# Ledger of designs, part 219: peptides against a protein of PDB entry 5JXT

Target 1, 319 residues: chain A of PDB entry 5JXT
Amino acid sequence: SLLPKKEINVYIGMSEMQVKWYQKILEKDIDAVNGAGGKRESKTRLLNIVMQLRKCCNHPYLFEGAEPGPPYTTDEHLIYNAGKMVVLDKLLKRIQKQGSRVLIFSQMSRLLDILEDYCVFRGYKYCRIDGSTAHEDRIAAIDEYNKPGSDKFIFLLTTRAGGLGINLTTADIVILYDSDWNPQADLQAMDRAHRIGQTKQVVVYRFVTDNAIEEKVLERAAQKLRLDQLVIQQGRAQVAAKAAANKDELLSMIQHGAEKVFQTKGAFGTMAEKGSQLDDDDIDAILQAGETRTKELNARYEKLGIDDLQKFTSESAYE

## One batch from the design tools (peptide; made by RFdiffusion4, then SolubleMPNN)

Design b2_p25_6_s2 (from b2_p25_6, 12 letters changed)
Fold by OpenDDE base, seed 5:
Structure b2_p25_6_s2 (fold): chain B 319 residues (1-319), chain A 25 residues (1-25)
Amino acid sequence: as target 1 above (319 residues)
Amino acid sequence: SEAERLAAEREARPRLMREEELPVP
């Protein structure tokens, strides 16, 4: 029988460089961030801020002029300048030692370009599929990854490309490097490994930048998923209209952690304490804390009714 | 080597930033 997948949110502090770029993004639009734009603030402007903050949470080198150089080398700086890369780098070593194979999903093809460079730098053999990959090349990459005795350790995918019904049950680990606004897209990504023919325990690591916009992206996705589940269970076939986030929701998401970011002179959490010097015990602590917070997050939404889940609860914005 | 020249040419330029349209909520 297929074992239930284990899902763990991995909460990761920003690097010093991410904090600096996150501050710059907020400062550029500080009036919008403070809600001073009032009724005149465009939803488009807020969405652009959200997009830039999400880019920052993924990697600061997604911004023009952020990458140190010339020369623009592929070296340890590619890792230590992004909290997610620091955790990924340690986690992949553990995954490889376990004889596991891993799918890495992102919303951002430009992040996959960084991850390709990282794979080459670490000597990880990989396959890649994104939205631009030709159909024939997708088949070839899947077949190369799935072949018996494949030496390909990593499969890099955009979440959209991973949604295409492909079977990747030769992997047992899934890393969601970022989250989709639609939780069903992430589930479809997980289901590439968590499908009939899987023989191992599938483990899903969802990376979440702590004290940042991504916590609110995750919360909103979890809320939507629970609402969808309750709507199905109650036979209310009213497709809860996927109400696009309103201005106040977007503003609340942008404001989440912004004060702590402005007060911070360095990195956050374990990234401030250890940075690239994370050991196996630090990873275990991050995973254990993540497992606890994942249970707490799920338990929070499990207690809510449909009417509560239709409201964006800002209550966690100030905790 | 040709590989070293290609590496040096790659390292002479920042990673090409693409405007990625992220999925909107």
Scores: peptide ipSAE 0.298, ipTM 0.765, DockQ to the pose 0.275
Fold by OpenDDE base, seed 4:
Parts: C-alpha cells; structure tokens; sequence
Structure b2_p25_6_s2 (fold): chain B 319 residues (1-319), chain A 25 residues (1-25)
C-alpha cells in the first residue's frame, strides 16, 4: 500500500548577499512598497516587485551583476551566497547516504541552470526537464532516471513540466525549491513520486525563505488549498476562490518582513550563526523546527470554515 | 586544450549571459 507522504516546510534564512539584494529590490521601488502610489499604483508594478523578491529568495545570481567575476567560476560561492543552496547541499549529502533519490522542483528554469552547475561541481549525476525540453528528450530523461540501477541521483524539473502525468516513483524524496502560486501545481509535482509503484515513504521538503515574501506565498497557497478542499466537500462549486491576489494583498505580501530585512546587517537565522558551516545537527534542528511550524500552519487552516477562510483574506490586509 | 578554451569562454561571461548551447564538458 502507498504510505501517506510526509510534507515538511523547511524555513531557511537568507544569506548576507540575499539580504543585500532583497534590500536593493525594496529600495528601488520604496514608494510602491510603502503604498504611496495609492489607487494609481499598478498591479503590474507590485507583481514585478513580488517576482524580483521571489528570485532573490531562490538565488542572488538570478540578477544581472550579482555573480562575482570575471572569471565567473563554479565554486563554493554558488552555495554560500544562497541560504537554500546551503541547506540543499547538506540535505543532499544526507539523502544520498540514506540511498534515497531526489526530485528537485522549481518555477524558474534559470534556477535549474544554477542547480546543474551545482550538480556538476558536487559530482551529482542528474537528469533535467523544463518547459523548453522536447517531448522525446523528456521521455529519454525519464527513462534514464527510472532505469533499474540508474546512477542518476537527482532529477531537476520545472514544476509545470513535471506536471505532465509522468511517473518518477524511483525517487522517494521531493524538494520544492520554491512554491507555485497554485498549490495544485506543487501537489501534481509531489504526485510524480507519490504514486502507485512507490515502495518507500515519500518525504517532501518545501523550501521557504524565512522572514520574506515566500512565507506569505506559502500562507496564501495553504489557504487556497484548504478552501478548494472545503468547496469540493460541500459541493459549493460557485465559491470561486479569488483566482488572483488584489493590490492590497500583494502590498501586504511585499511588506512582510521588509522592516526586519532593512534592520538586518549580514545574514538571517542559522545562516547568520554558521553560514556554509552547517553540520548534521544544524540540519536536524532546521528540519525539526520546520516540522513544528508546518504542523502549526496546517492546524491554523484546518480549524477554519469556508466563511472564515473568505474573511481571513481581508483581515491580513490590516495587520 | 579545446576543453580548457571552452571552459575559459564560459567563465568569461556571467552565468545569466551564457548561451544555453555551451555543452557541459
């Protein structure tokens, strides 16, 4: 029988470089971040800020002029300049030692390019699929990964490209390096490993940049998922969850943690204390804290009815 | 070597500006 998947949100502090770039993104559009544009502020401008902040949470090298060089080498700086890479690097060593195999999902093909260079640098054998991958090459990559005795440890996927009904039950670990705005896209990604034919306990690690916009992306996704579940259960097909964030919701998401980011000199959380020197005990502490916060987040939304979930979208605009 | 030349050409450009067609050595 298929075991239930274990889902853990892994809350990760920004590196010093990420904090610096996060500050620069907010400072560049400070009038929009402060809501000074009022009704004249374009939803497009706020969506652009959100996209830049999410890029920063993934890796600072997603910005022009961020990568140190020339020469633009692939070295330890690729890891220590992004909190998610530091945690990923330690977690992958553990996963490999356990004889597990891993799917890594992202929304950003340019992040997969960084992850390819990282895989080569660490000597991890991998497969890749994104939105540009031809259908035949997708089949070939899946077959190579699923091959009996395959030496391919990692599969790199864009979340949407991984959504195409493929079977990857030869992996038992799923890392969501970032989250989709649609929680159903992330569920569809998890279901590539969590399907008939899986023999192991599937564990899903969702990376979330702590004290940043990604916490609000996660909260919104969790709220939407709970609302969708309750609508299905109650047969109320007409309660269309507001499909798109309004301006005030986007502004609140941008403002979340911004003050603390401006006050921070250096890195955040465990990244400030140890940076790239995280040990196995630090990873255990991060995973345990993440498991606790995941239970708390789920318990917050499980208690809410449809009417409460609809109201909660309005109250989070005034805190 | 040709491999060293290709590596040097890759490292001369920021990661974002690398063309997708540079073969991973």
Amino acid sequence: as target 1 above (319 residues)
Amino acid sequence: SEAERLAAEREARPRLMREEELPVP
Scores: peptide ipSAE 0.304, ipTM 0.749, DockQ to the pose 0.142
Fold by OpenDDE base, seed 2:
Order: C-alpha cells, then sequence, then structure tokens
Structure b2_p25_6_s2 (fold): chain B 319 residues (1-319), chain A 25 residues (1-25)
C-alpha cells in the first residue's frame, strides 16, 4: 500500500547577501511598498516587486551584477550566498547517505541553471526537465532517471514541467525549492513521486524563506488549499477562491517582514549564527522547528470555515 | 587545454549571461 506522504515546511533565514538585495528591491520601489502610490499604483508594479522578492529568496545571483566576478567561478560562494542553498547542501548529503533519491522543483528555470552548476560542483549526478526541454529529451531524461541501477541522484524540474503526468516513483524525497501560488501545482509535483509504484515513504521538504514574502505566499497557498477542500466536500461550486491576489493583498505581502529586513545588518536566524557551517544537529533543529510550524499552520486553517477563509483578514499580518 | 579555455570562457560571463549550454547528456 502507498504510505501517506510526509510534508514539512523548512523555514530558512536569508543570507547577508539576500538581505542586502531584498533591501535594494524594496528601496527601489519604496513609494509603492509604503502604499504612497495610492489608486494610481498598478497591480502589475506590485506583481513585479513580488517576483523580484521571490527571486531574492531563491538566489541573489538571479539578478544582474549580483554574482561576484570576473572570474565568475563555481565555488562555495554559490552556496553561502543563499540560505536555501546552505540548507539544501546539508540536506542532500543526508539524503544521499540514506540511499534516497530526490526530485527538486522550482518555478524558475534560471534557478535550475544554478542548481546544475551546484550539482556539478558537488559531483551529484542529475537529470533536468523544464518548459523548454524537447519531448524526446524529456522521455530520455525520465528513462535515464528511472532505469534500474540509475546513478542519477537528483532530478531537477520546473514545477510546471513536472506537472505533466510524469512517473518518478524511483525517487522518495521531494524538495520544493519554492512554492507555486496555486497549491495544486505543488501537489501535482509531489504526485510524481507519491504515486502507485512507490515503495518508500515519500517525504516532501518545502523551503520557505523566513521573515520574507515567501511566508505570505505559503499562508495564501494553505488558505486556498483548505478552501478548495471545503468547497469540494460541501459541494459549494460558487466559492471559487479568487485565484489572483488583489492589490491590497499584494501590498500586505510585500510589506511582510520589510521593516525587520531594513533594520537587519547581516543574515537572518541560523544563517547569522552559523552561516554555511551548519552541522547535522542544526539541520535536525531546523527540520523539527519546521515540522512544528507546519502543524501550527495547518491547525490554524483547519479551524476556519469557508466564510473565514474568504476574508483575507489583515489580522494575521500583525500577529 | 581546450577544456581550460572553455572553462575560462564560461568564467568570463556571469551565469545569467551564459548561453544555455545544452545539458551535456
Amino acid sequence: as target 1 above (319 residues)
Amino acid sequence: SEAERLAAEREARPRLMREEELPVP
């Protein structure tokens, strides 16, 4: 029988470089961030800010002029300049020692390019599929990954490309490096490993940058998922969750953690204390804290009715 | 070596500006 998947959110502090770039993104559009643009501020401008902040949460080298160089080498700086890479680097070593195989999903093909360079640098054998991958090359990559005795440890996928009904049950670990605005896209990605033919316990690690926009992306996705579940259960077809955030929701999401980011000198959380020198105990502490916060997040939304889940209450922005 | 030359050419540009080298199979 297929075991239930375990899903945990992994809350990760920004590196010093991420904090500096996050500040620069907010400062560039400070009038929009402060709501000073009023009725004239476009939803498109706020969406652009959100997309830049999400890039920063993934890796600062997604910005022009961020990567140190020339020479633009692949070295330890690729890891320590992004909190998610620091945690990923330690987690992958543990996963490999356990004899597990891993799917890594992102919304950003340019992040997969960084992850390829990282895989080469660490000597991890991998496959890749994104939106640009030809159909024949997708089949070849899947077959190469799934073959008996495959030496491919990692499969790198864009979440959308992974959604295409692919069977990857030869992996038992899923890392969501970032989250989709649609929680169903992430579920479809998990279902590549968590499907008929899986023989292991599937574990999903969802990376979330702490004290940043990604926490609000996660909350919104959890709210939407709960609403979708309740609508299906109650047969209430009329409660189509407004699929797109409104302007005020986007502004609130951009403002989340912004003050603390402006006040911060250096990195956040465990990234400030340990940087890239996380040990196995630090990873266990991060995973345990993440499991607790995941249970708390789920319990918060499980208590809410349909009418409460439709109200984007600003109250969760001030607690 | 030709490999060192190709490595140096890659290192001359930031990752964002590197042509998508076709994934080496």
Scores: peptide ipSAE 0.276, ipTM 0.733, DockQ to the pose 0.140
Fold by OpenDDE base, seed 3:
Structure b2_p25_6_s2 (fold): chain B 319 residues (1-319), chain A 25 residues (1-25)
Amino acid sequence: as target 1 above (319 residues)
Amino acid sequence: SEAERLAAEREARPRLMREEELPVP
């Protein structure tokens, strides 16, 4: 029988470089971040801020002039300059030692480019599929990964490209490096490993930058997922989930953790204490804290009715 | 390998070559 998947949100502090770039993004549009534009503020401007903050949460080298050099190198700086890479690096070593195989999903093809460099640098054999991958090359990559005795440890996928009904049950670990705004896209990604033919316990690690916009992206996705479930259960097909965030929702998401980011000198949380020197106990502590916060998040939305779930429930970060 | 070639090309220049369009809410 297929075992239920275990889903864990992994809350990860920003590196010092991420904090610096997160501050720079907020400072560039500080009047919009403070709501000083009011009703006149462009929704497009707020969306752009959200996009830049999400890029920062993934990797600071997604910005012009962020990567240190010349000379440009593929080295340890690729890992320690992003909190998610630090945790990924330790987690992949554990996963490999356990004889597991892993799918890594991102919304960003340019993050997959960074992950390719990381895989080469660590000597991890991988496959890749994104939105630009030709149909024939997708088939070849899937077949190479799923081959009996395949030496391919990692499959790198964009979430939406990996959603295309493929079977990857030869992997038992799923890492969502970032989250889709649509929780169904992430579920479809998980279901590539969590399907008939899986023989192992599937574990899903969802990376979430702590004290940043990604917590609000996750909350919004969890709210939407619960709403979709209740609508199906109650037969209320007419409950249009809000198709897009409004300006006030976007502003609240941008403001979340911004004050603490401005006050922070250096890195956040375990990244400030240990940086790239995380041990197995630090990883276990991060995973245990994440499992607790995941249960609390789910329990919050399980108690809400349809009418409550139609309202954005995030408190202002400044109230 | 192609992956090694891509890594070597990234050692010669910043990894940021283009802006990426991301999904919006």
Scores: peptide ipSAE 0.181, ipTM 0.717, DockQ to the pose 0.266

Design b2_p25_6_s3 (from b2_p25_6, 11 letters changed)
Fold by OpenDDE base, seed 2:
Structure b2_p25_6_s3 (fold): chain B 319 residues (1-319), chain A 25 residues (1-25)
Amino acid sequence: as target 1 above (319 residues)
Amino acid sequence: SEEERLKAEREARPRLMKEEEEPLP
């Protein structure tokens, strides 16, 4: 029988470089971040800020001129300049030693380009599929990954490409490097490994940058998922959650952690204490803390009714 | 040239070749 999937949110501090770029993004649009633009501040401008902050949470090298060079090298700086890469690097080493195989999902094709260079640098054999991959090349990549005795350890996918109904049950670990605004897209990605034909316990690691916009993306996705579940259970099909964040929600999300980011010199949390020198005990501590916070987050939304979940007030996220 | 080698090494690296595709919303 298919075992239930285990999902763990992995809360990760920003690197020093990420903090610096996160500050620069907020400073560039400080009037919008402070809500000083009033009624004139466009939803489009706030969406652009959100997108830049999400890029920063993924990797600072997603910005033009961020990577040190020339010369441009593929070296340890590709890892230590992004908190998610530091945790990914240690986690992949553990996953490989366990004889597991891993799907890595992102919303960003350009992050997959960084992950390809990382895979080459670490000597990890991989497959890749994104939105631009031709249909025949997708089939070939899936078949190469799924073949008996495949030496491909990692499959790199955009979350949208993972939604295409493909079977990847030869992997037992799923890493969501980032989260979709639509929790159903992430569920569809997980269901590539968590299907009939899976013989192992599927474990999902969802990376979340701590004290940043990604916590609010996650909270919103969890709230939406719970609302969708309650709507299905109650037969209230008309309670279409307003899928698009309003202006005030976007502003609140941008402001989340911004003050602490401005006050911070250097890295955050475990990235400030250990940087790239995370050991196996540090990873276990991060995973245990993540499992606790995941249970707390789920328990918070499980207690809420439909009417409470429809009140997307920032205040209900602090009570 | 060393510049052509550095350019070819950049052109061989997926992260350095691609223009900013707007991330999917």
Scores: peptide ipSAE 0.164, ipTM 0.638, DockQ to the pose 0.199
Fold by OpenDDE base, seed 1:
Structure b2_p25_6_s3 (fold): chain B 319 residues (1-319), chain A 25 residues (1-25)
Amino acid sequence: as target 1 above (319 residues)
Amino acid sequence: SEEERLKAEREARPRLMKEEEEPLP
C-alpha cells in the first residue's frame, strides 16, 4: 500500500543579502507598505510588491544587478547568499547519501535557472521541465529520469508544469522550494511522486522563509486548503470563490515581519548563527522545529469551521 | 574580447542567459 506522505515545512532564515534586498523592496514602496496610499493604492502595486518579496525569499539573484560581478562566477556565493540554497545544499547531500531521488518544484523558472547552475556546480545530474518545455522534450526528460538505473538525481520542475499528470514515482523526496497561492497546485506536484508505483515513503519538504511574506502565503494556502476540504465534505461548492486576496490582506501580508526586517543587521535565525556552516545537527534542528510548526499550523486550521475560515483574515491566525 | 568571454560565460550559465531580468521596479 502507498504510505501517507510526510509533509514538513522547513522554516529558513534570510541571508544577510536577502535581508538587505527585502529592506530595499519595502523602502522603495514604503508609502504602499505603510498603507499611506489609502484608497489610491492599486491592488496591482501590492501584488507587484508581494512578487518582489517572494523573489527575494527565493534568491536575491532574481533581481537585476544583485549578483556580484563581472566576472560572474558559479561558486559558493550562489549558495550562501540565499537561506533556502544553504538548507537545500545540506539537505541534498543527505538525500543523495540515503539513496533517494528528489523532485524540486518552484513557481519561478528563473529560480530553476539558478538551480541548474547549482546542480552543475555540485556535480548533480538533473532533468528540467518548465512551462516552456515542448511536449516531446517533456516526455524525453520524464523517460530519462524514470529509466531503470537513471543517473539523474534531481528533477527541476515549475510547480504548474509538474502538475500535468506526469508520473515521477522513481523519486521519493519532494522539495517545494516555494509555495503556490493555490495549495492544490502544490498537492498536484507532490502527487507526481506520491502515486501508484511508489515503493518508498514520500517526504515533502516545503521551504518557507521565516519572518517574511512566505509565512503569510503558507498560512493563506493552509486556510484555503482546509476550506476546500470542508467545502468538498459539506457539498457547499459556492464557498470556494473568495480565494483572491483583497487589498487589506495583501497589505497585511507585506507588513508581516517588515519591522523586524528593518531592525535586523545581518541574517536571520540559524543563518545569522551559522550561515553556510550548517552541520547535520543544525539541519536536524531545523527539520524538527519545522515538523513542530507544521503540526501547530495544521492543528490551528483543523479546529476552524467554514464560517471561521471565511472570516479568518491572516492576522487572526495568531490569536 | 572580455565582452565575448562574458557573453560566452552568460551563454554557459542558464541564470545569466535571460536578459529579461525585471529591474527592481
Scores: peptide ipSAE 0.172, ipTM 0.648, DockQ to the pose 0.132; fails the geometry check
Fold by OpenDDE base, seed 4:
Structure b2_p25_6_s3 (fold): chain B 319 residues (1-319), chain A 25 residues (1-25)
Amino acid sequence: as target 1 above (319 residues)
Amino acid sequence: SEEERLKAEREARPRLMKEEEEPLP
């Protein structure tokens, strides 16, 4: 029988470089971040800030002129300048040692480009699919990855491209490097490994930048998913939650953790203490803390009814 | 060919040589 998937949110501190770039993004649009734009503030401006903050949470090299150079090098700086890469680098060593194979999903094709360079640098054999990949090349990449005795350890996918009904049950680990605004897209990504034909326990690691915009993206996605489940169960088709965040919700999301980011000198959390020198015990501590916070997050939403979930989306805009 | 050189360079450094694909609208 297919075992239930284990899902763990992995809460990761920003690197020093990420903190600096996160501050710079907020400072550039400080009037917007403070809500001083009033009625003149466009929803588009707030969506742009959210997009830049999400890029920063993924990797600072997603910004022009962020990567040190010329000369540009493929080296340890690809890892230590992004908290998610530091955790990924240690986690992949463990995953490989246990004889597992891994799917890595992102919303950002440009992040997959960084992950390709990282895979080459670490000597990890990989396949890639994104939105631009031709249909024939997608089939070829899937077949090469799924081949008996394949040397391909990693599959790099954009979440949307990976959602297209493909079978990747030859992987047992799923890393969501970032989250979709639509929680169903992430579920569809997980279901590429968690399907009929899977023989192992599927484990899903969802990377979440701690004290940043991504915590609020995750909370909103969890609320929406619970609401969608309850609506289906109760047959109440009319409770289609407004699919798009309003201005006040976007502003609250942008403001989340911003004060602490401005006060921070250097990196956050375990990234401040250890940086790239994370050991196996530090990874175990991060995973254990993540498992606890995941249970707490789920328990928060499991107790809520439809009416409470609808109210909660309004009250979190005033805290 | 110059195209093979550019392909080999892109394969060597995907992050540096892929033009910023503007997010499809």
Scores: peptide ipSAE 0.165, ipTM 0.627, DockQ to the pose 0.128
Fold by OpenDDE base, seed 5:
Structure b2_p25_6_s3 (fold): chain B 319 residues (1-319), chain A 25 residues (1-25)
Amino acid sequence: as target 1 above (319 residues)
Amino acid sequence: SEEERLKAEREARPRLMKEEEEPLP
């Protein structure tokens, strides 16, 4: 029988560079961040801030002029300037050593471009598919990855391109480098490895930037998933979850952790203490803390009814 | 030229090939 997938949220501190860029994003729109624009602040402006903060959580080199150069080098700076890359780098080494193969999903094709350069730098053999990949090249990449005795360790995918019904059961590890606003998109990505024909325990690592907007993206996605499950279970099909975040929800998400980001000089958490010098014990501690917080998050939403989950979409804007 | 070297380095790096870097908002 297919083993149930193990899902772990991996909470990761920002690098010093990410903190600096996160501060700059907030400072540029400080009036919007403080709610000083009141009713006049556009939802579009808040959505733009959210998108920039999510880019920052993924990698600071997603911004123009962020990468140090010229000369632009493919070196350790590609890793240590993003907390997720530091954890990814250590985790991939462990995954490879155990004889596993890994799918890495992101919403951002430009992040996959960074991950390609990283794969080349570390000597990881990979395949790639995104939304621009031709149909023939997509088939070829899947077949190359899935072939018996394939030396391809990593498959890089955009979550949307991965959602298109492909079988990748030759991988047993899934890394969600970021989260979709729609939790079903992430589930569909996981189900590329967690499907009939899988012989291993599938483990899903969801990267979440700690003390940043991504925690609120995750909470909203978890809330929506629980609401969707309860609506199906109770036959209340007409309770369409409010599909789009309101303005006050977006503002609350932007404000989450912003004060601590402004107060922080340097990196966050384990990234401040160890930076790129994370050892195996530091990774085990991060994974254990993540497993605990994942259980707590799930337990929080499992206790809520439909009416509570619908209220929390309105009240989590006030806490 | 230094420009040809820089171009060749960009052409060797998927992250640097995409000219449309979105500026800081």
Scores: peptide ipSAE 0.158, ipTM 0.636, DockQ to the pose 0.133

